# Peptides against a protein of PDB entry 5T59: the designs that were tried, part 25

Target 1, 112 residues: chain A of PDB entry 5T59
Amino acid sequence: TTPTMQSTSLLTEHLGYPPISLVDDIINAVNEIMYKCTNAMEKYLMQRNIIGKKDFSDEIKIGTAKLESLLENSVDKNFDKLELYVLRNILSIPSDLLEENRFRLLHHEKLV
Target 2, 90 residues: chain B of PDB entry 5T59
Amino acid sequence: EHIRFQRLVQVCNKALEESIRKLQSWEKIHECFPNYGQTREGIENLTVCQQQVIKLWSNLSRVEFDAIFHERSIEEKLNQLDDLINKARS

## One batch from the design tools (peptide; aimed at target 1 K81 L82 Y85 R88)

Design b2_p16_7_s3 (made by RFdiffusion4, then SolubleMPNN; from b2_p16_7, 5 letters changed)
Fold by OpenDDE base, seed 5:
Structure b2_p16_7_s3 (fold): chain B 112 residues (1-112), chain C 90 residues (1-90), chain A 16 residues (1-16)
Amino acid sequence: as target 1 above (112 residues)
Amino acid sequence: as target 2 above (90 residues)
Amino acid sequence: SELDKEWEELDKELEE
């Protein structure tokens, strides 16, 4: 088994779920929040779409869509970094503990 | 001694802060509404909207992430992981 | 901070 496979197995046993599941939950949550924010923005502005004699509905829709895209791109980049960081530095087993004797110890301790 | 959960919280905050950074720029907000933002009322509406979105972003993320951490028992599990690692190295 | 340093490194990695 590769160190990655061993680490994943040990962590899955310890957590009760695969490490990636936590990251997935976080990413799914932020995506939902993102669209709630952009939707709220659009609704707020659309209720204020007429100023004077001008109707800015089309501009509001286009502008909000642009901001949504901007936020989507930023969320994508930053949470890709988060995923890598979490899996490498938080939900990880140090290589020295993946040696046979220490590997057994971690497994044994969890089962007791 | 226990460091992993703290790091998890920190990196989540980092990702959230960096993600919303561009929306904190008034210039970027205004350029998306070039004509609307030339009116007094438009500027006022955009200002309020920007502030509300940032607050909503912060509040929702806090609530949802805390819920995830609770459901996954991640603080306890990460503390246990720290302890196991420290014990194995001793 | 250490996190900031690692964050910048991740940024470089993802750009490659």
Scores: peptide ipSAE 0.594, ipTM 0.948, DockQ to the pose 0.968
OpenDDE base, seeds 1, 2, 3, 4: peptide ipSAE 0.592, 0.590, 0.592, 0.592; ipTM 0.948, 0.948, 0.948, 0.948

Design b2_p16_7_s4 (made by RFdiffusion4, then SolubleMPNN; from b2_p16_7 with E1D E4D E11D E16K)
Fold by OpenDDE base, seed 4:
Structure b2_p16_7_s4 (fold): chain B 112 residues (1-112), chain C 90 residues (1-90), chain A 16 residues (1-16)
Amino acid sequence: as target 1 above (112 residues)
Amino acid sequence: as target 2 above (90 residues)
Amino acid sequence: DELDEEWEELDEELEK
């Protein structure tokens, strides 16, 4: 169920941009958000790095890095799913409308 | 009638929720800070940090995704797509 | 629920 060149072209014409561009925007945004979150976490804990007489700065840095990696892997996995879902089920044109007669209708409706 | 935009919102939320799920695990958080989390104050700090990060994740994603949807006019475009498809099938 | 089912299917697909 990979999108066809024809459907991509039609959707690009309709949207004013390629369907993948929307997905790219979403993925780029979540990546930025992800690093903002992990950075905030590190900063928060680093402001609280000393407890008693012990300095936990090194542990905090390592720990936040581990959590960042964990989040990165999860984001990567789940937004790969999102990409597939969006391109297959949302930004898609049913196959019956890609037939010759239906294709003409879509073009006509878009231009009218 | 109009279903595509609703699905887009749903799948975005799903991806966001599933992505942050592991950070919602206290056990996983604590494992990353084994000695820090052995202290009372450390536990308190980690607890607050975990909650704040999850909130930040939710808030930022809402704002940014809404901005994207607006900039791309995706609700309107998807509604139009639904209408075109329905019309073609009628 | 429907999305959840489709989500799991995608998970299986991506594991390959």
Scores: peptide ipSAE 0.539, ipTM 0.947, DockQ to the pose 0.873
OpenDDE base, seeds 1, 2, 3, 5: peptide ipSAE 0.533, 0.533, 0.533, 0.537; ipTM 0.947, 0.947, 0.947, 0.947

Design b2_p16_8 (made by RFdiffusion4)
Pose (drawn by RFdiffusion4):
Structure b2_p16_8 (pose): chain A 112 residues (1-112), chain B 90 residues (1-90), chain P 16 residues (1-16)
Amino acid sequence: as target 1 above (112 residues)
Amino acid sequence: as target 2 above (90 residues)
Amino acid sequence: YPSPDNAEELIKEFEE
């Protein structure tokens, strides 16, 4: 289903937070991991940048950064699909409920 | 009957697996370090990276998301939502 | 909330 304002309003009430807030926590979380990994990888190599008698410091900075940017694209790509797939299929509303009052069952849930 | 949360786990894992796939290929890894990878020690060092970075990627994401799913009780909110739409359709 | 024109295609790609 396509998201609507009632679903955002109702799901915000059921969840206690807007449906997008969960998606923010995920995207924000994976990005932090992405950089934590690349930074960890660059330092592992910079203390191993000299093999034999040659110094590969330049190649490592370019290589570690050239990898980082490829994840920035792939992650932004794959987690936007997630941002879509979730708001349309998981945090989702059918027509059975907004055509004939979903408000009854949510109000009914919070009380009885 | 509880089907929506397992989906959330499936879609998260799906997004992560695709997010890291280009790093599982030794080729693209060596492309970023062509001269450095033509040395024995360089090959050994790069192998230690991609295998550890992947493990770090999997572990950090696994721990946080399980934590995020806890701080927001999403497994319950969705289980309440799954079994609630069924009671409505009935 | 995002509303891309190819949202259905993106979702089908993601399910694969």

Design b2_p16_8_s1 (made by RFdiffusion4, then SolubleMPNN; from b2_p16_8, 7 letters changed)
Fold by OpenDDE base, seed 4:
Structure b2_p16_8_s1 (fold): chain B 112 residues (1-112), chain C 90 residues (1-90), chain A 16 residues (1-16)
Amino acid sequence: as target 1 above (112 residues)
Amino acid sequence: as target 2 above (90 residues)
Amino acid sequence: IKNPENADELIEEFEK
């Protein structure tokens, strides 16, 4: 079930920000972390690219790129699921509270 | 009674865990470095990288996500939401 | 197999 406009409005008022903003923060953070990790790995290995007088720089670059892609795909998949779950099941208002009388109650509780 | 924040933490942890799962596979790591990983030193280097990246992934995500949760006051807000819902249903 | 020195180097690279 997709969140309704009413739900979004109520939650935005309650949170002080739109629900999607939290998800955006989370996704942005994990993306940043992801690239920091892969970058660190590449740099670490590139500092150790010569073994037995053989230069493995090209292989390291290709390999780390593959790992990055692998991680990207996994992050995208899992955090897409996370986004849906959070918006539907965590940052959500039950339908019974979206009724007119219940809606007013929530508003009243906030202001009192 | 308060369940939403717990769920948030759980789903975040799950997403993070599942995201890093393939990097936890030595076979997958080695496949990316087939010749490099045929050397003793290469194996050692890859082993360190694998272990530390996983650790860094976990640590950084914890720090960053906690910061987000704090900045957004999400625990308090979700608890309040739970309370409102429960109160309305009572 | 764990090398603390190597680990530190990786962490340093990350912090850059």
Scores: peptide ipSAE 0.048, ipTM 0.914, DockQ to the pose 0.017
OpenDDE base, seeds 1, 2, 3, 5: peptide ipSAE 0.022, 0.043, 0.048, 0.042; ipTM 0.906, 0.916, 0.914, 0.913; seed 3 fails the geometry check

Design b2_p16_8_s2 (made by RFdiffusion4, then SolubleMPNN; from b2_p16_8, 9 letters changed)
Fold by OpenDDE base, seed 4:
Structure b2_p16_8_s2 (fold): chain B 112 residues (1-112), chain C 90 residues (1-90), chain A 16 residues (1-16)
Amino acid sequence: as target 1 above (112 residues)
Amino acid sequence: as target 2 above (90 residues)
Amino acid sequence: IKNPKDADKLIEEFEK
């Protein structure tokens, strides 16, 4: 189930930020890390591109690009799942608490 | 009683682990460098790269995710959420 | 198989 507007509002009030902001931070972080890793790998190998008088620069560039793509696809897949899970199962409010009386209770508890 | 933050950590770790899984395959790495990997030095270089990228992937993600969790006070907030939910159901 | 020197160099690249 998709989070409701009411749930999002309540959680935003509770967290001090929209739930999606946390997910965005996580995804942005992993993307940054991903490219740092692949970039470092390429640079490392490019420093070692000549072996036995043969230049492997082109192969290294192509190979690292392939690995980057592979990692990108995996990151996208897994963190899409993460996003859904977090928003639906972690940063969520049970439906029973979204009832009017329960809603007021949560609001009251925050203010008291 | 407090379960949401634990779940967050778990799902993050799982996503990170699954994301790096293909890079943990030597065969997959070697396939990307078919000729380079036919040399002794090439194999050595690729081995170092593979090992270190996996390690640093883990380390960097740990540092960054912990920073995010801290900045967002997410453990405290999720614990409070758990408490509110439990209290409301009692 | 692991070369500490090479590993250090890679780590340095990652830290840039």
Scores: peptide ipSAE 0.085, ipTM 0.920, DockQ to the pose 0.017
OpenDDE base, seeds 1, 2, 3, 5: peptide ipSAE 0.044, 0.043, 0.045, 0.044; ipTM 0.913, 0.913, 0.913, 0.913; seed 1 fails the geometry check

Design b2_p16_8_s3 (made by RFdiffusion4, then SolubleMPNN; from b2_p16_8, 8 letters changed)
Fold by OpenDDE base, seed 5:
Structure b2_p16_8_s3 (fold): chain B 112 residues (1-112), chain C 90 residues (1-90), chain A 16 residues (1-16)
Amino acid sequence: as target 1 above (112 residues)
Amino acid sequence: as target 2 above (90 residues)
Amino acid sequence: IKTPANEDELIAEFEK
């Protein structure tokens, strides 16, 4: 089930930030790490671009770009799944707690 | 009792593991460098790259995700959420 | 945004 506006509001109050903010942090972090890894690989290989009398610079640039693309696609796919799972199953409030009586209890617990 | 934070860690690890899966394939790596990988030195360099990038991926993600979890106090908040839900159902 | 210091550290890691 998709999170409701009410659920988001309650969780935002509880967390001190919107639930999506946590997911954004995670996704931003993995993207940064991804490009750091591929950049480091390219630089490492470019420092070793000449073997014998052959210069493999062009092949290295193309090859690392292909690997980056491959990793990008995989990150996108898997962390989209992560986002959905976290928002629906982890940062979620069961329907019974969204009922009037349970809502009051949640509010009361925060104040106590 | 407290299950939400554990699930968060699990799903993060799963996403990270599946994301790096293609780079764990030597065949995929070699295909990107068909001529370079036909040389002895090229194979050696690619081998080092493959091994080290996987290690860097793991290490960097661990450090960064732990920092995020700490900054967001997510373990505490998720435990509190579990407690609230359990109390409401008691 | 990438910093030279970070890149150097990562490259050094590959050279281990």
Scores: peptide ipSAE 0.048, ipTM 0.915, DockQ to the pose 0.021
OpenDDE base, seeds 1, 2, 3, 4: peptide ipSAE 0.021, 0.045, 0.044, 0.044; ipTM 0.904, 0.916, 0.915, 0.915; seeds 2, 4 fail the geometry check

Design b2_p16_8_s4 (made by RFdiffusion4, then SolubleMPNN; from b2_p16_8, 5 letters changed)
Fold by OpenDDE base, seed 5:
Structure b2_p16_8_s4 (fold): chain B 112 residues (1-112), chain C 90 residues (1-90), chain A 16 residues (1-16)
Amino acid sequence: as target 1 above (112 residues)
Amino acid sequence: as target 2 above (90 residues)
Amino acid sequence: IKNPENADELIKEFEE
């Protein structure tokens, strides 16, 4: 089930921010970490590109690019799943609390 | 009783673990560097890279995610949400 | 989005 506009509004009031903001923070963080890792790996190997009489610079560049692409695809897949799970199952309000008579409970508790 | 924050942590860890899974395969790493990895020195360099990127991935994600959770006060907010739901159902 | 700061940290760890 997808979150409703009403659910989003209530959760935003409770959290102090929209639920999607938390997910955005997480995804932005992992993307940043991902590129930091692959960039560091490339730099390290490029400093060690000559072995014996052979220059492996081109192979290193291609290889690290392949690993980056592999990691990108995996991150995208797994964190898309995470986003759906969090928004549907964690940052969600049960239907029984979305009834008119239940709305006051959240507001009442906040005011007390 | 309080279950939502635990679930959040679990799903985050799972996503991180599954994302790095393929880089944990030496075979996959070696395939990306077929000639470089045929040299002794190349193998040593790749081994260090593989080990250190996995460590960096784990350490950075832990620190960054904990910071996010703290800044968003998500544990407290999710516990409160659990309490509200439980109270409404009692 | 690449951050050279963390890249340097990784390289340092590799060299240790």
Scores: peptide ipSAE 0.063, ipTM 0.918, DockQ to the pose 0.022
OpenDDE base, seeds 1, 2, 3, 4: peptide ipSAE 0.036, 0.042, 0.038, 0.035; ipTM 0.915, 0.917, 0.915, 0.913; seed 1 fails the geometry check

## One batch from the design tools (peptide; aimed at target 1 I20 D24, target 2 V11)

Design b2_p17_1 (made by RFdiffusion4)
Pose (drawn by RFdiffusion4):
Structure b2_p17_1 (pose): chain A 112 residues (1-112), chain B 90 residues (1-90), chain P 17 residues (1-17)
Amino acid sequence: as target 1 above (112 residues)
Amino acid sequence: as target 2 above (90 residues)
Amino acid sequence: EEQEERLEEIIEEAEEE
């Protein structure tokens, strides 16, 4: 289903937070991990940048950064589909409920 | 009957697996370090990275998301939503 | 406000598709 304002309004009430807030926590979380991994990888190699008698410090900075940007694209790509797949299929509303009052059952839930 | 939350777990894992796939390929890893990877020690060091970075990627994401799913009680809100739409259709 | 704007963008993109 395509998201609607009633679903965003009703689901915000059922959840206690807008449906997008959960998606924010995920995206924001994976990004922090992405950089935590790349930074950890660069330091592991920089203290191993000299093999034999040659210094590969330049190649490592370029390599670690060249990898980081590829995840920035792949992650931004794959988590936007998540941002879409969730708001359309998971935090989702059918027609059975907004055609004939979903308000009854949510109000009914909070009380009885 | 409780089907929506398991989906949330499936879609998260699905996004992560695709997010890291290019790093599971030794080729693309060596492309970023062509000269460094032509040394024995370089090959050994790069192997330690991709295998540890993937493990770190999997673990950090697994722990946080399980935590985020807890702080927002999403498993319950969705289970309440799944079994609620059924009561409505009935 | 930012979250509402993002939701409106997502609804518009879903309507376009």

Design b2_p17_1_s1 (made by RFdiffusion4, then SolubleMPNN; from b2_p17_1, 9 letters changed)
Fold by OpenDDE base, seed 2:
Structure b2_p17_1_s1 (fold): chain B 112 residues (1-112), chain C 90 residues (1-90), chain A 17 residues (1-17)
Amino acid sequence: as target 1 above (112 residues)
Amino acid sequence: as target 2 above (90 residues)
Amino acid sequence: SEMEKKLQKIIEKAKKE
């Protein structure tokens, strides 16, 4: 099921931050890591662009760009799935707890 | 009883593993460097790159994700959430 | 290797963050 505004509010109160903030941190981190990895590879290969009498600079640039694109696509796909799963199945409140007679559970625990 | 944090770790690991899958394929790497990879020295360079970038991916993700989890106190918060839900259903 | 050294430095820097 899709997260409700009510569940988001309750979770935000519980967590001290909106649930999406955790996902954003994760996604931002993996993107940063991704570019660090591809950048390192490109730089390493570009420092070794000449083998014998041949200059492979153009091929290296194209090749690393292709790898970066492949990784970007994979990261986007898999972490989109992660986002949905986390928000729907981990950072979620069951519907039965959102009923009127059960609504105060999280708040009650904070007050005690 | 505490299951949410475990699931979070699992889904993160799965996403990281699946994301790097194509870079783990030597065939995919070689396809991107068809002429460079025809040289002995080129193959050696690509091999080192592939191995080390995968290690970097793994190590950086571990460090960064652990830092995020700590900063967000997510294990504690998810455990508390589990407890609250279980208590409500008791 | 040179790449290993470079990558290790990146890792160490990340650990300090």
Scores: peptide ipSAE 0.164, ipTM 0.892, DockQ to the pose 0.017
OpenDDE base, seeds 1, 3, 4, 5: peptide ipSAE 0.090, 0.058, 0.089, 0.145; ipTM 0.891, 0.891, 0.892, 0.902; seeds 1, 4 fail the geometry check

Design b2_p17_1_s2 (made by RFdiffusion4, then SolubleMPNN; from b2_p17_1, 10 letters changed)
Fold by OpenDDE base, seed 5:
Structure b2_p17_1_s2 (fold): chain B 112 residues (1-112), chain C 90 residues (1-90), chain A 17 residues (1-17)
Amino acid sequence: as target 1 above (112 residues)
Amino acid sequence: as target 2 above (90 residues)
Amino acid sequence: SSKLKKLLEIIEKAKKE
């Protein structure tokens, strides 16, 4: 189920920040980690680019770029799923409670 | 019963594990360096590189995610949410 | 303390009635 505006508001008040902010932090972190990893890989191999009389610098650059792309695609896919799951199933208020709450509040407002 | 934070940790770990899965494939790594990987020294370098990057991925993610969880007080907040919901349903 | 807590408490009380 899709998070409601009411759920988001209540959770924001409870958390002290919008639920999406947590997800954003996670995604930003993994992106940073991803590029640190690929950069480290490239640097490591570029320091070892010459074997015998052959210079493999070009192949290393192309290869690491391919791996970076592969990792980017995987990160995007998996953390998109994570975002949906977290917002729908973890940072969520059961709809039955929201509905009941709304009903009770409306009733109370009519009496007061 | 507190379940939400546990689930958060689980799905984060799953996403991290699935994301790095292809880099754990030696075949995929070797395919990116077809000529370099035909040399003995190249194979050795790629092997070490692969191991290092996987370890780096794991270590950095652990540190950064734990920091996020702490800064956002998410375990406490999710436990409180569980308690509130359970209380309302009891 | 929180709006959510207050609202959930209201729901809880209503269920007991």
Scores: peptide ipSAE 0.156, ipTM 0.899, DockQ to the pose 0.031
OpenDDE base, seeds 1, 2, 3, 4: peptide ipSAE 0.145, 0.149, 0.140, 0.138; ipTM 0.897, 0.897, 0.898, 0.897; seed 1 fails the geometry check

Design b2_p17_1_s3 (made by RFdiffusion4, then SolubleMPNN; from b2_p17_1, 11 letters changed)
Fold by OpenDDE base, seed 3:
Structure b2_p17_1_s3 (fold): chain B 112 residues (1-112), chain C 90 residues (1-90), chain A 17 residues (1-17)
Amino acid sequence: as target 1 above (112 residues)
Amino acid sequence: as target 2 above (90 residues)
Amino acid sequence: SSKLKKLLEIIKKSLEE
């Protein structure tokens, strides 16, 4: 089920905002959370960078950067899937309802 | 009867769970800190760090997503959409 | 809201025929 221009227009009127706006809010939020998490991790470990008179600061910085990259890739992948699913399956009008009565609906455009 | 908002919550939770899964792997965490993780204290610190990050991820996600859903009135709007569609099909 | 509701009502009537 692919979203159509008609579906988007109708849902925008119903929601008071375009469906994509909700997805954008979600994605922006998770990105912010992601960087807060990785920043917290780095700060925590950097406060504990010296063990047995050895300084592991460089290793910590490199390691946390690797984990950040790993998390970024995972977030991007999973929330891209989420975006597609939400727009196609949740914020959608069933195509059968739009298609079956297309002729009649075109004659009543003033109602839409 | 009302299914769309439930699905939204489910897919959000799934995306969050799948996104953090790699950080839940101790092996992957340890591999990023090969020398640091060879020390007793290092292992302890990494363990606590891993747990804290996962908790932070979960807590922040809950708060922020709930705020978004509230601001967008999405539960009400999706319920209304379900009702309208069901009525049309009845 | 109103537009969508009207559209769905039209669809409902069509399905009843």
Scores: peptide ipSAE 0.160, ipTM 0.901, DockQ to the pose 0.033
OpenDDE base, seeds 1, 2, 4, 5: peptide ipSAE 0.146, 0.148, 0.133, 0.159; ipTM 0.898, 0.899, 0.898, 0.900; seed 1 fails the geometry check

Design b2_p17_1_s4 (made by RFdiffusion4, then SolubleMPNN; from b2_p17_1, 9 letters changed)
Fold by OpenDDE base, seed 4:
Structure b2_p17_1_s4 (fold): chain B 112 residues (1-112), chain C 90 residues (1-90), chain A 17 residues (1-17)
Amino acid sequence: as target 1 above (112 residues)
Amino acid sequence: as target 2 above (90 residues)
Amino acid sequence: SEKEKRFLEIMKKAKEE
């Protein structure tokens, strides 16, 4: 099930930040890493763009872009799954604890 | 007892592994550089790139994710969450 | 970036090995 507003509020209070913020950090990080990897690869190959008498610069640029696209698509897919899993199964509060009496308990634990 | 943080790490690792899997295919790499990869030197260069990109991916991810987890104190918070849940059910 | 530069260095070294 999708997270409720109540669970989000409680978790935000507990974490000190909204649960989605953690996921955002993770996704932002992997995206940065992804582009760093592909950029480095392109630069490396561009330093080695001439073999014999042939210049492969154009092919290198196109090829690296293709690889980046492949990686980007995979990252998007897998980390979308990650986001759903984290928010639903890790950063979640069981439904039984969302009852009125249980809600009070969580607040009590924080304040005590 | 404490399971949430472990699961977080696991799902992160899985996502990272699945994401880089396509770049682990030499065939896919070669397809992107059809003429370059027909030269001996080109193959060597691409091989190095493939290997090092994967390593860089892994290393950077480890460092950055650990930093995030630390900054967000997520292990502690998730452990506390586990404890709260367990306590409420006891 | 510095990380990218390091990557290039590693790549170069690996090629030489």
Scores: peptide ipSAE 0.195, ipTM 0.912, DockQ to the pose 0.015
OpenDDE base, seeds 1, 2, 3, 5: peptide ipSAE 0.188, 0.198, 0.182, 0.195; ipTM 0.913, 0.913, 0.911, 0.912; seed 2 fails the geometry check

Design b2_p17_2 (made by RFdiffusion4)
Pose (drawn by RFdiffusion4):
Structure b2_p17_2 (pose): chain A 112 residues (1-112), chain B 90 residues (1-90), chain P 17 residues (1-17)
Amino acid sequence: as target 1 above (112 residues)
Amino acid sequence: as target 2 above (90 residues)
Amino acid sequence: SEEQLERLEEIIEESEE
C-alpha cells in the first residue's frame, strides 16, 4: 500500500513515534558502523604500511577512501529501498480500515 | 499469523547483505590496493581486513538493530498490528 | 518531528507520482 496521512497519523499514535523515526534510527545506525569499519581498517593497514623497504602509505589512504565511498553509495542505495519497502509493506494500512474507521479499533485498543 | 515483524528482520538483513557484498569479493579489494596486494604480507594483511571487517559489520549491525527494535518495541507494535487487522477483517 | 513529517509528505508525494 502507498502511505497516507491517516496511516502516518494513526501509526504515529499507535507507535508513539512517526513511522520514519524507526527508519532514521536504522540509516543513522548503519552509517556510523560504515565509518567505524573503514576507520578501523585504515589504521590496521597504516601501522602495516611498510612491507620490506617500501612505504605504501599513499596507496592505503587512497584505497581505504576508495572503498569508503563505494559503501556510501551502496548503503544509501540499499537503505533507501528499505525506507520505501518498510513504509509501503510493513508500517502499512489496507483499505479495509481507512474506508470504515480504523479509529474504532485504535481507540478501542487504548482503552478496554 | 504474526508475519510483519519477521519481515522487518528480513528486510534489514537483506539490506545489510547487499550493502557489503562488493567487499566480499577479493577482486575489488585487490583493485583498491594493487601494488600493496602484490606483496605476500600485503595479501595476508588484506585477507585479515575483509574477513574481520565483515564480521565487525555483521556484529555491530546485529547488536544495534536488536537494540533499536527493543527501544521501540517494534516486535510488539507489529504483532499487535498483525493480529489487530485480522480481528478487523473478521 | 516537523522535519520528519515533511519527509513523510515528500515520500507520499513521490509514491503518488

Design b2_p17_2_s1 (made by RFdiffusion4, then SolubleMPNN; from b2_p17_2, 9 letters changed)
Fold by OpenDDE base, seed 2:
Parts: sequence; structure tokens; C-alpha cells
Structure b2_p17_2_s1 (fold): chain B 112 residues (1-112), chain C 90 residues (1-90), chain A 17 residues (1-17)
Amino acid sequence: as target 1 above (112 residues)
Amino acid sequence: as target 2 above (90 residues)
Amino acid sequence: MEEKLEKMKKIIEKLKE
């Protein structure tokens, strides 16, 4: 089931932040890590761009760019799935807790 | 009893593992450097680079994700959520 | 994170040598 506004509101109150904020942190982190990894790879190879009498700088730049694109596509795919799963199945409130007579549970815990 | 945080860790690990899967393929790496990889020294450089980048990916993700989980207090919050759900069902 | 990255880069260089 898809998260509702009510669910989001209750979870925001419980968490102290909107559920999507956690996902955003995760996605931002992996994107940053991805860039650092590919950048490190390019720099490493560019420091070793000459073998014998041949300069492979252009090939290294193109090749690293291809790998970055490949990794980016994979990250996008897998973390889109992660976002969906987390928001639907982990950061979710069952429908029975969304009924009026059940709202007091979350509110009560906050007050205690 | 407490299951949500465990699931969060599992899906994060799975996403990270699946994301780096293609870089674990030597064939794919070599295809990106067809001429460079035809030299002995090039192969050696690519091999070391591939291995260490994968390690870097793993270590950085572990450190950063743990930091996020701590900063967001997500284990505690998810455990509390599990408890609330269990109480409602009883 | 940046410090960790730099340390790993150094390890990479040492392993190549």
C-alpha cells in the first residue's frame, strides 16, 4: 500500500523528521560515495597513464566516464527500489493504527 | 519482536551490493579500457584499481550509513514503532 | 569521510608499489 498523508504526519511526529528525510540522507550519501570512488579511480589511472611510449590519457578518461555512468545507472535503479521499500514497508503504519480509536497509541507514547 | 531496523540494514546492504555488482566484473572493466588493458602494466593497474575501489565503496558506505542511522536515531525509533504496532495488535 | 577516503587512497598507492 502507498503511504498516506496521515501516515506521513504520524511518522513525522514519531521520528521528529519526515520519513523521506532518512531516504534522502541515504541516497545523498551513496551518490557522494559513488563520485568519490569514480574520481579516485580516474586519478589513480591518470597517474599511470603512460605505458612505454604511449599515452593512454584519453582512453582512461573515456573508460572511467563509462564506468561512472554504469555505476550511476545501477545506483539509481537499486536505490529507487530501496526508497519504495523503506517508505512502504519499514517507515509505515498499519491501517488499524490509522483509525481514530488507535491514534491515541502514538500520542500516548509521546506523552509518557 | 523488533524487525524493522533489521530490514532497513538488509535492504541497504542489498542495494549497495547490487549497485557495485557490475564493477566487480573484470570483463566489464576491461571492456572500458581495451588498449590499456592489452598491456601487462595496464592489466596490473586495472586489477589493483578495481579491487581497491570496491573496498573503498564498502568501507565508505558502512561508515556513512552508520553515521546516518545514528544521527537519525533510527534503530530506537523503529523499535518503538514495532512496539506500538505490537501493542495495537494485542 | 574525507579522511577515510584519503587513507584508502594511500593504501591503494602502497599496494601498487
Scores: peptide ipSAE 0.112, ipTM 0.907, DockQ to the pose 0.016
OpenDDE base, seeds 1, 3, 4, 5: peptide ipSAE 0.039, 0.049, 0.025, 0.036; ipTM 0.889, 0.890, 0.887, 0.888

